# Peptides against a protein of PDB entry 3PBP: the designs that were tried, part 27

Target 1, 203 residues: chain A of PDB entry 3PBP
Amino acid sequence: LNEKDLNLILNKSLVMYESLDSTTDVIVKRNVIKQLQFVSKLHENWNSRFGKVDIQKEYRLAKVQGPFTINPFPGELYDYTATNIATILIDNGQNEIVCVSFDDGSLILLFKDLEMSMSWDVDNYVYNNSLVLIERVKLQREIKSLITLPEQLGKLYVISDNIIQQVNFMSWASTLSKCINESDLNPLAGLKFESKLEDIATI
Target 2, 203 residues: chain A of PDB entry 3PBP as posed
Amino acid sequence: LNEKDLNLILNKSLVMYESLDSTTDVIVKRNVIKQLQFVSKLHENWNSRFGKVDIQKEYRLAKVQGPFTINPFPGELYDYTATNIATILIDNGQNEIVCVSFDDGSLILLFKDLEMSMSWDVDNYVYNNSLVLIERVKLQREIKSLITLPEQLGKLYVISDNIIQQVNFMSWASTLSKSINESDLNPLAGLKFESKLEDIATI

## One batch from the design tools (peptide; aimed at target 1 N71)

Design b2_p12_7_s1 (made by RFdiffusion4, then SolubleMPNN; from b2_p12_7, 4 letters changed)
Fold by OpenDDE base, seed 4:
Structure b2_p12_7_s1 (fold): chain B 203 residues (1-203), chain A 12 residues (1-12)
Amino acid sequence: as target 1 above (203 residues)
Amino acid sequence: SIKEKIGEFFRS
């Protein structure tokens, strides 16, 4: 990945965002916005590292209500491109984990540490620009798509060229859900944030 | 908020 490629991806993400309207499916809209957030973060990291000034940044800020951040962000992923994005419910109370795949075969699982003030279904809403890294999963595969099933909490299906794998993070997400719902951080102490990987089917 | 505290937890 080079600067030109990253800019292209950013532009594509911006175009997708600008194409959103009231008729856009809520899930699609959410994914596009989240994709833009991640690409923006990568772009910022790139600019910071190489001292580049991007005029499109100002345009992006005007459209997206400010900068986006993933903190901490794996430095190893600065040179890789986000390929897929998914949102996974971890409970029936609308608590979610955001997952992004990269072209190095990595998945990052992210937590939104700020609440959205508005529905994704409205044109005028405030973006959640704050994401925190929970876990990085290195699959070392070319990830083609991410699939979630509404009835399966804390589970993500990763489709590669020849295999479908399940990423199950309920081992820690159940505790996280409890912490959120009960407003108690204590159960997170000492918790291992390691997802379980299972091969589901060959393709 | 609890979410912010959780965020801080993961940042530490």
Scores: peptide ipSAE 0.667, ipTM 0.960, DockQ to the pose 0.537
OpenDDE base, seeds 1, 2, 3, 5: peptide ipSAE 0.657, 0.665, 0.664, 0.664; ipTM 0.962, 0.960, 0.959, 0.960

Design b2_p12_7_s2 (made by RFdiffusion4, then SolubleMPNN; from b2_p12_7, 4 letters changed)
Fold by OpenDDE base, seed 4:
Structure b2_p12_7_s2 (fold): chain B 203 residues (1-203), chain A 12 residues (1-12)
Amino acid sequence: as target 1 above (203 residues)
Amino acid sequence: SIKEQIGNFFLS
């Protein structure tokens, strides 16, 4: 995801949102709203130097027919609510990881393998908002916010009630970046996708 | 695309 694409998706999402009326199918309405909310949060995070973005408690990511498809989606998270979202740059070429937190204290790290797109009609719609699961980090804490610093690649700061923790995934993200930039998957073979968790400060 | 291939890698 890059800024241009994000803006394009945001604009499209806004247009679709504005097209909603009382006769629009409830599923379409829901999906458009969710799309807009998600993209808006991404945009907010993108523009913020500190990358703090919260997701509404009612937000649910749909595995199959939602505006966003996370594959595989951890079954354990189906009953939980996404609470925060962040995007983390992994290189200077605008490659990024998407992180979503849940109210069970889990973080999921996601890769965008396709450009987000949507097509809407009264009776049919298509989503192409593919996110692929890389890693699940179980913090078992109530996550209050996610913060990213643009100068710190592959690092996510997780704020809970009593602690700030750093999730550092450069151990695998550096390789991922290389794979993308060099168009070679071979370095991913055998790579452990395990982030480093470190306590930064108590609150 | 390479991104699609990477996606497939994670799904395998």
Scores: peptide ipSAE 0.622, ipTM 0.951, DockQ to the pose 0.596
OpenDDE base, seeds 1, 2, 3, 5: peptide ipSAE 0.611, 0.622, 0.618, 0.620; ipTM 0.953, 0.951, 0.950, 0.951

Design b2_p12_7_s3 (made by RFdiffusion4, then SolubleMPNN; from b2_p12_7, 5 letters changed)
Fold by OpenDDE base, seed 4:
Structure b2_p12_7_s3 (fold): chain B 203 residues (1-203), chain A 12 residues (1-12)
Amino acid sequence: as target 1 above (203 residues)
Amino acid sequence: SIKEQIGQFFLS
């Protein structure tokens, strides 16, 4: 996930938020609000990392086009702040996993299951972004940075104050890659989505 | 699409 992608997600989340009215289902409202909060927190931390100003709290009617969803979003993380984001390639065909860290020391691994563009009117197109939760990894550390190496598929390096840890999810990502590339869902049945953690170095 | 199906799998 890069800045452009984050901005796109933010815009989509805002559009969804603006679509809410008094007749909207309570569950839908809650989900949209939580997603917006999540993306906003991501944006704040992203900007902070690059020395940019945080998004002003003022809800400006941005020409926001398109829905955004993370499903399911872990309820336990609603009150925590997203600290870092990364994209990890799982194969040479550009299939990727999105990772987000939180200030509770959690990582969530997400799958992009939908990227569609829709025309809402003659002149405006909206992109639908969907992220699905695969795994939550609880490190219980203050995560300072997420690092990926292009030559290392399915590996994420987590930098905390005192340690560098490797998160390796190729145990399931290899199968996921195969499923995508072969258009066969069957190999996912019974698969454990548990990443391997390894201490790499002490800081 | 296969990606949508995978998404649904994770939601189940």
Scores: peptide ipSAE 0.635, ipTM 0.953, DockQ to the pose 0.582
OpenDDE base, seeds 1, 2, 3, 5: peptide ipSAE 0.621, 0.635, 0.631, 0.621; ipTM 0.956, 0.953, 0.952, 0.955

Design b2_p12_7_s4 (made by RFdiffusion4, then SolubleMPNN; from b2_p12_7, 5 letters changed)
Fold by OpenDDE base, seed 5:
Structure b2_p12_7_s4 (fold): chain B 203 residues (1-203), chain A 12 residues (1-12)
Amino acid sequence: as target 1 above (203 residues)
Amino acid sequence: SIKQQIGDFFRS
């Protein structure tokens, strides 16, 4: 984790916090607050060690809203509840992966197979009720928040109680993007849909 | 559509 990354994560955390309103689910609200707390702590620690980190004044948020259906849905998750949702860009902004976290510590990476999407506001909040499962990632920890950085394609940052982890799925998402953009499904055949996990920082 | 086809791919 470098200064730039930390700054961006903090910005996203702030944006998420600002997005909270009376309609926000209590669990989501709590998670966003916790995220902000953890990232803020990280920022303070960083400043202590390396000097002041400048926070960008301008920021952007991309968000997905439900309800939605997931097909196929992992049977193992039938008894668990979704806790967080994030949208990750995989190319120039046209194609996205949806990530949903569950209270068992699982992440599912999803593809919106309906072309039609509903925008809720000018900040490009999107609704789609048809999602298909690409990958399940078992983190086996309480997921507090999901963060994406616009300049980091196919990367998701997962914040838990004591760690920030990066989920990198560009190993397959680059191919998926190509398939979409070129209208050719063939490159997906035999592709391994496994994300790479990396510990970014401890909290 | 290609997106629908991709969806079907993952459902299979």
Scores: peptide ipSAE 0.672, ipTM 0.961, DockQ to the pose 0.437
OpenDDE base, seeds 1, 2, 3, 4: peptide ipSAE 0.660, 0.670, 0.670, 0.670; ipTM 0.963, 0.962, 0.961, 0.961

Design b2_p12_8 (made by RFdiffusion4)
Pose (drawn by RFdiffusion4):
Structure b2_p12_8 (pose): chain A 203 residues (1-203), chain P 12 residues (1-12)
Amino acid sequence: as target 2 above (203 residues)
Amino acid sequence: SVGSVSELNSFF
């Protein structure tokens, strides 16, 4: 955990602690407070020279959150099954897109709009477990796998049956991160959220 | 409409 990332989760934790009011669900309030306590403890034991911190076994037992809401979910896909999931980096600030494969050779590019709180005990804990559909890509080929190369932002390799295709969504993803970082939604107006699809090779 | 993918539970 480098210094930049350590401070990022600390500040996110502080923003949520402040975001607490009385209507806030008791279970959620508990987790947000626990998150702040935990991230603060990490900050106290963080070894700056190695950029690492030890984590006791107690804090590693966490229960799953979900299911995540996928909004708006495409109606056709109710007849199909999700195959793979991939994460694609948009910028240098941990901003990402979640990619999901389906039986129909389709791809949904998702964005997480709500900040999650950490949770350890709570069963079936859902809260800000929210994803939003940005785009859908139908390759009409059997998608065997999804691959990413850390060196290339906003690009995803999709291995179909005899093709390796590259879905390139930096056309809109670059603008998306700018607005996130500049807190200005205007550049999004009019942007067509269409990814450049490209055949890389025959396999 | 809102949908879900159960594999995302463990994914996140």

Design b2_p12_8_s1 (made by RFdiffusion4, then SolubleMPNN; from b2_p12_8, 6 letters changed)
Fold by OpenDDE base, seed 3:
Formats: sequence, C-alpha cells, structure tokens
Structure b2_p12_8_s1 (fold): chain B 203 residues (1-203), chain A 12 residues (1-12)
Amino acid sequence: as target 1 above (203 residues)
Amino acid sequence: MVGSIPMLSSYF
C-alpha cells in the first residue's frame, strides 16, 4: 500500500457513498458507509515514512465477497470447468482485466464494470458482483497456467503442454482505460475487442 | 473526481 493507492481507494469509496440514494438497500448503505469510514481512518492514520497503518479490530473481520456473475456468460461454457484465474493491469494500477481459462481451451477476458464494497457483516453479500465479458479467445489447447508480468500492461502469458503463447489486449484495453479515466465512453464506439495471440516459445 | 461510468456493459 502506498499513498497513491490509498488516495485512489478513498476516492472510489467517496464515489460509492455519493451514489447512495433513498432506494438503495439498507445492507448496501451500511457496507458502503463502513467502507468509507474504514478507508478514511486508514488515510488519517497513514504513516508515509513507514508505509504502516493500524487497522482497528472492528474492520479486521470482513466477510468473503461473492458469488460473482459473468454477463453475458457464454452458453457453451456451462458444460466446462474454470481452471485458472489471473488479473492484469491495463494502466497505472487503476484498472484491471480478470482472465479465466476453461478446460475446453477457452480464455475469457472480464472487466469489473461496477465498483464493489467490502462485505463486513453479511455472508454472501452480493452488490455489484458482476463481471462483464469483453472477449472469448479459443486456444483449442489445454491451458495449464496463466502468467502475468508486472512491467507488461495488458499482456497475458498462456502456458500449455509444449507452448507459451502471449495474449495481448492493449489494442482495446488502452482505449478502455482512457475512457474510464476521462469519464468518456465515446471512444468505445466501434472499438473491436480482439486480442492478438502470438507464439512466444516452445517448451 | 474519478467517477464511475455506469453501464460500460452496453459497449461489449
């Protein structure tokens, strides 16, 4: 955790709080308010010299988040099992793509459209637990593992039995990141969500 | 203000 990350989390928590209205569920209101209180206390207690924060006992017992949904879920994948998961940054640590492989050799690229609050007091807290399907890449191989390199934005390495392949999605992810950061979705109009697949090495 | 852009799902 650094000061930049802490400020980002605070800003996200403020935006979530400002989005609350009279129609918002009481459990959601409670969780968002508790998150804002938590992050505000973290910010107030931030020691930049040591990178340390004291977390009060009341915030240490967060619940598991989930279940998650994928929208739309590819109908063909209902008969298959997810095998690997990885997250990849597409910018300076603000936005990420969730990558999930399946035992049919499919790779799906997912985006978290809505910001989630932490689950504090409620088991199976479901609010903004939706991932948007951006792209499905069919590799037609057994995917053994997914690897990411921190210095390589928007690049995923897929390891199979005898080959390492790179999936590069910066063709669209750079535009997506810009749209989010600038709060302007107009550049997404007509954008093709097609990743480049390249063979890197035989193993 | 890092605003959330709602309904990004409509572009995919």
Scores: peptide ipSAE 0.020, ipTM 0.541, DockQ to the pose 0.040
OpenDDE base, seeds 1, 2, 4, 5: peptide ipSAE 0.020, 0.018, 0.019, 0.016; ipTM 0.545, 0.536, 0.543, 0.535

Design b2_p12_8_s2 (made by RFdiffusion4, then SolubleMPNN; from b2_p12_8, 5 letters changed)
Fold by OpenDDE base, seed 4:
Structure b2_p12_8_s2 (fold): chain B 203 residues (1-203), chain A 12 residues (1-12)
Amino acid sequence: as target 1 above (203 residues)
Amino acid sequence: MNGSIDELSSFF
């Protein structure tokens, strides 16, 4: 956690708070308000010299967030088990893709389109807990691990027994990042969500 | 992004 990250989380928490209306569920309101209070206190108590914040006891206990949904979920993957998860930045640290591998050798690329608050006091807190399916990449290999490098935007390294492969999705992720940042989805119309798979090294 | 998952999912 650095000052930039803290400011980003504060801004996200403010936007979430400002999105609350009269129709918003009371549990959601409570969680978003508590989120903003938490992040505001973190910001106020931020010691940039030490990169430390004192967290009050009331914010040290959070509930499990979720369950999460994937929309649409690939029908073929209902018979398979998820094996790995990774998160990859697609820009200067604001937007990210969630990558999940399956034991069929599939990799799904997911986007969190809506921001979520922490679950503070309610078990099974479900609000904005859906992930959008962007792409399914079929590697047809047993995926042992997923590796991301902070300096490698929109690149995932997939490790199998004998090979390291790179999945590069910057062909579409640069446009997606732009659309998010500009709040304009029109450039996504007709975009192909096809990642490039490349062999990097034999192990 | 101000939109529903359904709206974003229509692009994919």
Scores: peptide ipSAE 0.025, ipTM 0.555, DockQ to the pose 0.049
OpenDDE base, seeds 1, 2, 3, 5: peptide ipSAE 0.024, 0.024, 0.023, 0.023; ipTM 0.558, 0.546, 0.557, 0.562

Design b2_p12_8_s3 (made by RFdiffusion4, then SolubleMPNN; from b2_p12_8, 6 letters changed)
Fold by OpenDDE base, seed 3:
Structure b2_p12_8_s3 (fold): chain B 203 residues (1-203), chain A 12 residues (1-12)
Amino acid sequence: as target 1 above (203 residues)
Amino acid sequence: PIGSIPQLSSFF
């Protein structure tokens, strides 16, 4: 954790707090408020020189989150098993695409369009747990591993038995990043969510 | 910030 990351988490927590209204569920309100309180205290107690933060005892009781949903989940994949997962940065901030591979040779590219708070009070707290399906890429190969390179935004390397392939989704992810960062969805209108697949090397 | 804009699901 660094100061930049902490500021980002604080901003996210503030946005979640600002989204609360009179119609928001009491449990959600409680969790979002606790999230903001936690992050604010972390920010106040941040020692940038040592990268240390004092965490009060009350906030050490945060619980595991989940389950997550994929919306829509491709019906064809219900009979198949997920094999690998990777997270790919799409900008120099912290916007990310989640990629999951399946044993049919499919890749699904997913986006988390809603922010989540930690689970502070309620067991199995579930809120904003959806992932949006952006694209399905069919490789029709056994996928052994997924690799990302931090210096290569919007690129995923897929390793199969005898080939390394690059999936490049910056054709749409650059626009998505801009929309998120500028809080304007207009540029997404008519955008095609089609990634470029390229063979990189044989193994 | 993702939480400050409408849901993106309608675009995918």
Scores: peptide ipSAE 0.025, ipTM 0.591, DockQ to the pose 0.045
OpenDDE base, seeds 1, 2, 4, 5: peptide ipSAE 0.023, 0.024, 0.023, 0.023; ipTM 0.591, 0.574, 0.590, 0.568

Design b2_p12_8_s4 (made by RFdiffusion4, then SolubleMPNN; from b2_p12_8, 6 letters changed)
Fold by OpenDDE base, seed 3:
Structure b2_p12_8_s4 (fold): chain B 203 residues (1-203), chain A 12 residues (1-12)
Amino acid sequence: as target 1 above (203 residues)
Amino acid sequence: MNGSIPQLNEFF
């Protein structure tokens, strides 16, 4: 954890808190408030010299989140099994794409459009636990593994039996990152969510 | 403020 990351998490927790209204569920209110309290205490106890924070015991008892959903879920994938998962940064602001492979050789690219709070007190906490389907890439190969390189934004390496392929989604992910950072969705209008597939190496 | 932009799902 660094100071930049801590400030980002604090800002996200503030935005979630500011989104709470009279109609928001009591369990959601409790979880978002407890998250803001947690992150605020982390910020207050931040030791910049050591990059360390002491976490109080009450915040170490977080619960499991989920289940997660994918919306829309591709109807053709109900008969197939998810095999691998990876996350890829699209910018230096910690916006990420979730990549999931299936045993049909499909790769889906997913975005978290809504910020999630930790589950603190409730088992199976479901709030903003949906991922948006951006793109389905059909590789027509058995996907053995997904690899990401920290220095390579918006690039996924797909390993199959005899080939390494790169999926590059920076064609749209740079625009998406800009829209998030500027709080303006207008540049997404008419954007094509089409990733570039390239053969990198034969194995 | 990196505000959550609501309803990104309409573009995908």
Scores: peptide ipSAE 0.022, ipTM 0.518, DockQ to the pose 0.041
OpenDDE base, seeds 1, 2, 4, 5: peptide ipSAE 0.019, 0.018, 0.021, 0.020; ipTM 0.464, 0.463, 0.453, 0.517

## One batch from the design tools (peptide; aimed at target 1 P72 I134 F193)

Design b2_p13_3 (made by RFdiffusion4)
Pose (drawn by RFdiffusion4):
Structure b2_p13_3 (pose): chain A 203 residues (1-203), chain P 13 residues (1-13)
Amino acid sequence: as target 2 above (203 residues)
Amino acid sequence: MDNIINAVENKIN
């Protein structure tokens, strides 16, 4: 955990602690407070020279959160099954797109709009487990796998049956991160959220 | 478009 990232989760933790009011669900309030306490303890034991911190076994037992809301979910896909999931980096600030494959050779590019709180005990804990659809890409080929190369932002390799295609969504993803970082929604107006699809090779 | 703008707004907040 480098210094930049350590401070990022600390600040996110502080923003949420402040975001607490009385209508806030008791279970959620507990987790937010626990998150702040935990992130603070990490900050206290962080070894700056190695950029690492030890984590006791107690804090590593966590229960799953979900299901995430996928809004708006495409109606056609109720007849199909999800195949793969991939994570694609948009910028240098941990901003990412979640990609999911389906039986119909389709791809949904998702964005997480709400900040999750950490949770260890709570069963079936859902809270800000929210994803939003940005785009859908139908390749009409059997998608065998999804691959990413850390060196290339906003690009995803999709291995179909005899083709390796590259879905390139930096056309809109670059603007998306700018607005997130500049807190200005205006550049999103009019942007067509269409990814450049490109055949890389025959396999 | 509205859903995307709202989602980005939520992320910013």

Design b2_p13_3_s1 (made by RFdiffusion4, then SolubleMPNN; from b2_p13_3, 4 letters changed)
Fold by OpenDDE base, seed 4:
Structure b2_p13_3_s1 (fold): chain B 203 residues (1-203), chain A 13 residues (1-13)
Amino acid sequence: as target 1 above (203 residues)
Amino acid sequence: MDNVLNAVGNKIK
């Protein structure tokens, strides 16, 4: 099993979990949950072995070279280190949210205010990405990995030592998408940027 | 709020 295969299995397991309802057989539910737990542990171990070096390197480069600016940056996070970055689609177009995790257990949800996508490729480094802070989610746990599924809009899966959690921000991201696509800012008035946090499985 | 509005506004233009 390589990382790609593991990610595929994890993605399938997450999709299966989301398909569970009150009519699903108890044995099926249990098996899906157990599979999700197992694959998530494997994924965590894999990312810890291979992924930490790359993210830390990218983060060091980010701190030194300022690959992105966040406005406003939460003052409480100045002393903390970014640990993971993910991009989450919010519609079937090109609209996306950027998520950054920190070693204090915080997630920040960010919106790109420039048309250029962030390239984290060292060979094609985009140095001037401006990001706007939308929301800070405090998990108060060590974040091991961030997982996104292209077919699951506005959902982020957070893996920590003992739990998988889903962050769902479609409550506000649907409105954001609508504003962009319709070129109308009015629906943003009074919008509450509060994501839903759900425990998916214990690890 | 204002920062998000501005960012979305910039993307729309």
Scores: peptide ipSAE 0.378, ipTM 0.894, DockQ to the pose 0.341
OpenDDE base, seeds 1, 2, 3, 5: peptide ipSAE 0.375, 0.369, 0.370, 0.368; ipTM 0.892, 0.891, 0.891, 0.889

Design b2_p13_3_s2 (made by RFdiffusion4, then SolubleMPNN; from b2_p13_3, 4 letters changed)
Fold by OpenDDE base, seed 2:
Structure b2_p13_3_s2 (fold): chain B 203 residues (1-203), chain A 13 residues (1-13)
Amino acid sequence: as target 1 above (203 residues)
Amino acid sequence: MDNVIEAVRNKIK
């Protein structure tokens, strides 16, 4: 993630904000406004000499509309608590990955076959979705927040105490998307569900 | 892997 990318996201968020009118659903309006505020704050803090991004607690609590059923649930995580939930688009269709972080520093990547909006309201859920486990990423850090960028498919930003890390799933998500869109399972044979982890910035 | 394949199969049916 660079300044140019942040500017692009900011611009997109502004366009979304400008599209809001009196007929816009209240929940949609609120989510767009919060997203704009979040991105604006990120942009403001990015140019700080120390690369420190201060994200308000309210934005860290953004989640996917649940509740969710995870199948299979990793047995090792039964003793740990989920801390954050995010949804990442993997294509221009309705295919998304759900990410859940745990207090052991694990991130699980989950498949969902329906498009869902990100909720910036902590208590906002509408329906239960079935999710399938794809990958577990062990960061071994306290995960403070999960951030997605609308223009960056298959990328998740994980904020911990001192580091922002990017998780990139496009190594497998591109194939997954293709399989779904073409109704062909063959490319999934032998596919490794291993995401790439990169340090982006120090906080 | 098997669970993912089955999930995708179910989606494309």
Scores: peptide ipSAE 0.361, ipTM 0.892, DockQ to the pose 0.317
OpenDDE base, seeds 1, 3, 4, 5: peptide ipSAE 0.359, 0.314, 0.358, 0.344; ipTM 0.889, 0.876, 0.888, 0.886

Design b2_p13_3_s3 (made by RFdiffusion4, then SolubleMPNN; from b2_p13_3 with I4V N6E N13K)
Fold by OpenDDE base, seed 1:
Structure b2_p13_3_s3 (fold): chain B 203 residues (1-203), chain A 13 residues (1-13)
Amino acid sequence: as target 1 above (203 residues)
Amino acid sequence: MDNVIEAVENKIK
């Protein structure tokens, strides 16, 4: 996502918000508001932090074209600002996890909603970009950057002021990948969505 | 940022 794309997403989210009235379904209202809040918070930090995102990261971010809704969005994060975004491959079949960091030190791991989210036909735009919250990881530190390596499936590197940490979510992402590829969700039953944190290097 | 990526890559290799 470049600034232009983010502005476009923000504008679309604003248009959706402005379309809300007293007759609009409560679920629709809630989802549009959540989307707008998320995009707005992402936009606030875009200029300062994404200017350092390598073109390659921007290209990966471009695959995740908003506007997005997050379901469920953690209520606690409504008071915090999104700081970074990254996409991480979990297999060779192009399944990806979306990660968003917040200024409270939280990471949220997201996956594309496989359920046909209610296509909102607002002004001939079908908005079907919903993300499902899989895991929230609390790092309790300021996140400066998110790094992914193409050869490292299901691994996210988090850079803070003094440390590089690895978030490894292959414990559950391998199962998720299998479920998607085989169109069988049964193995997700009882699966623990807990990523492994490891200190990689001191900075 | 390039230095950090390089550091990560070097440590993982």
Scores: peptide ipSAE 0.028, ipTM 0.588, DockQ to the pose 0.020
OpenDDE base, seeds 2, 3, 4, 5: peptide ipSAE 0.026, 0.027, 0.024, 0.026; ipTM 0.564, 0.582, 0.558, 0.578; seed 4 fails the geometry check

Design b2_p13_3_s4 (made by RFdiffusion4, then SolubleMPNN; from b2_p13_3 with I4V E9K)
Fold by OpenDDE base, seed 5:
Structure b2_p13_3_s4 (fold): chain B 203 residues (1-203), chain A 13 residues (1-13)
Amino acid sequence: as target 1 above (203 residues)
Amino acid sequence: MDNVINAVKNKIN
């Protein structure tokens, strides 16, 4: 966590708070408010010199968020189990892709289209928990781990038994990021969501 | 494609 990340989280939390209205579910309101309070306190207590934040015990008791849904869920994956998850930034910390591997060797790339708050008070907090399927990459390998490098946007490293492969999705992620940041959907027209797979090393 | 477009729309809003 750095100051930039903290500011981003704060901004996201503020936007979520501002989106609350009279029709918003009470549980959602509570969680969003708690989220904003948490991040605000983090910001207040941020020590940039040490990269440390004192988190009050109350906020350490955040509950598990979920379940999540994938839309659409690939029918072929119904019989398989998710094995790894990673999150990759596609721009300057504003947008990210969620990557999930399955035991069939598939990797799905997912987009979080709606902002989520942590679950603070309620178990099984379900709000904006849908992830959009962008791409399925079939590696046909046993995926042991997913690695991301902070300085490498839109790149995922997949570690299997004998190989490290890079999945590079910047071919479409850059456009996606641009569309979001500029509030313009036009660049999505004709965009192919096809990542590049490259062997990096044999191990 | 439609799903991604809708997702981006949701993100923009």
Scores: peptide ipSAE 0.252, ipTM 0.854, DockQ to the pose 0.822
OpenDDE base, seeds 1, 2, 3, 4: peptide ipSAE 0.248, 0.247, 0.245, 0.242; ipTM 0.851, 0.849, 0.849, 0.848

Design b2_p13_4 (made by RFdiffusion4)
Pose (drawn by RFdiffusion4):
Structure b2_p13_4 (pose): chain A 203 residues (1-203), chain P 13 residues (1-13)
Amino acid sequence: as target 2 above (203 residues)
Amino acid sequence: MDNILNAVKNKIE
């Protein structure tokens, strides 16, 4: 955990602690407070020279959160099954797109709009487990796998049956991160959220 | 478009 990232989760934790009011669900309040306590403890034991911190076994037992809401979910896909999931980096600030494969050779590019709180005990804990559809890409080929190269932002390799295609969504993803970082929604108006699809090779 | 704007707005908040 480098210094930049350590501070990022600390500040996110502080923003949520302040975001607490009385209507806030008791279970959620507990987790937010626990998150702040935990992230603060990490900050106290962080070894700056190695950029690492030890984590006791107690804090590593966590229960799953979900299911995530996928809004708006495409109606056709109720007849199909999800195949793969991938994560693609948009910028240098941990901003990412979640990609999901389906039986129909389709791809949904998702964005997480709500900040999750950490949770360890709570069963079936859902809260800000929210994803939003940005785009859908139908390759009409059997998608056998998804691959990413850390060196290339906003690009995803999709291995179909005899083709390796590259879905390139930096056309809109670059603007998306700018507005996130500049807190200005206007550049999103009029942007067509269409990814450049490109055949890389025959396999 | 509305869903994306709302989602980005939420992320910014």

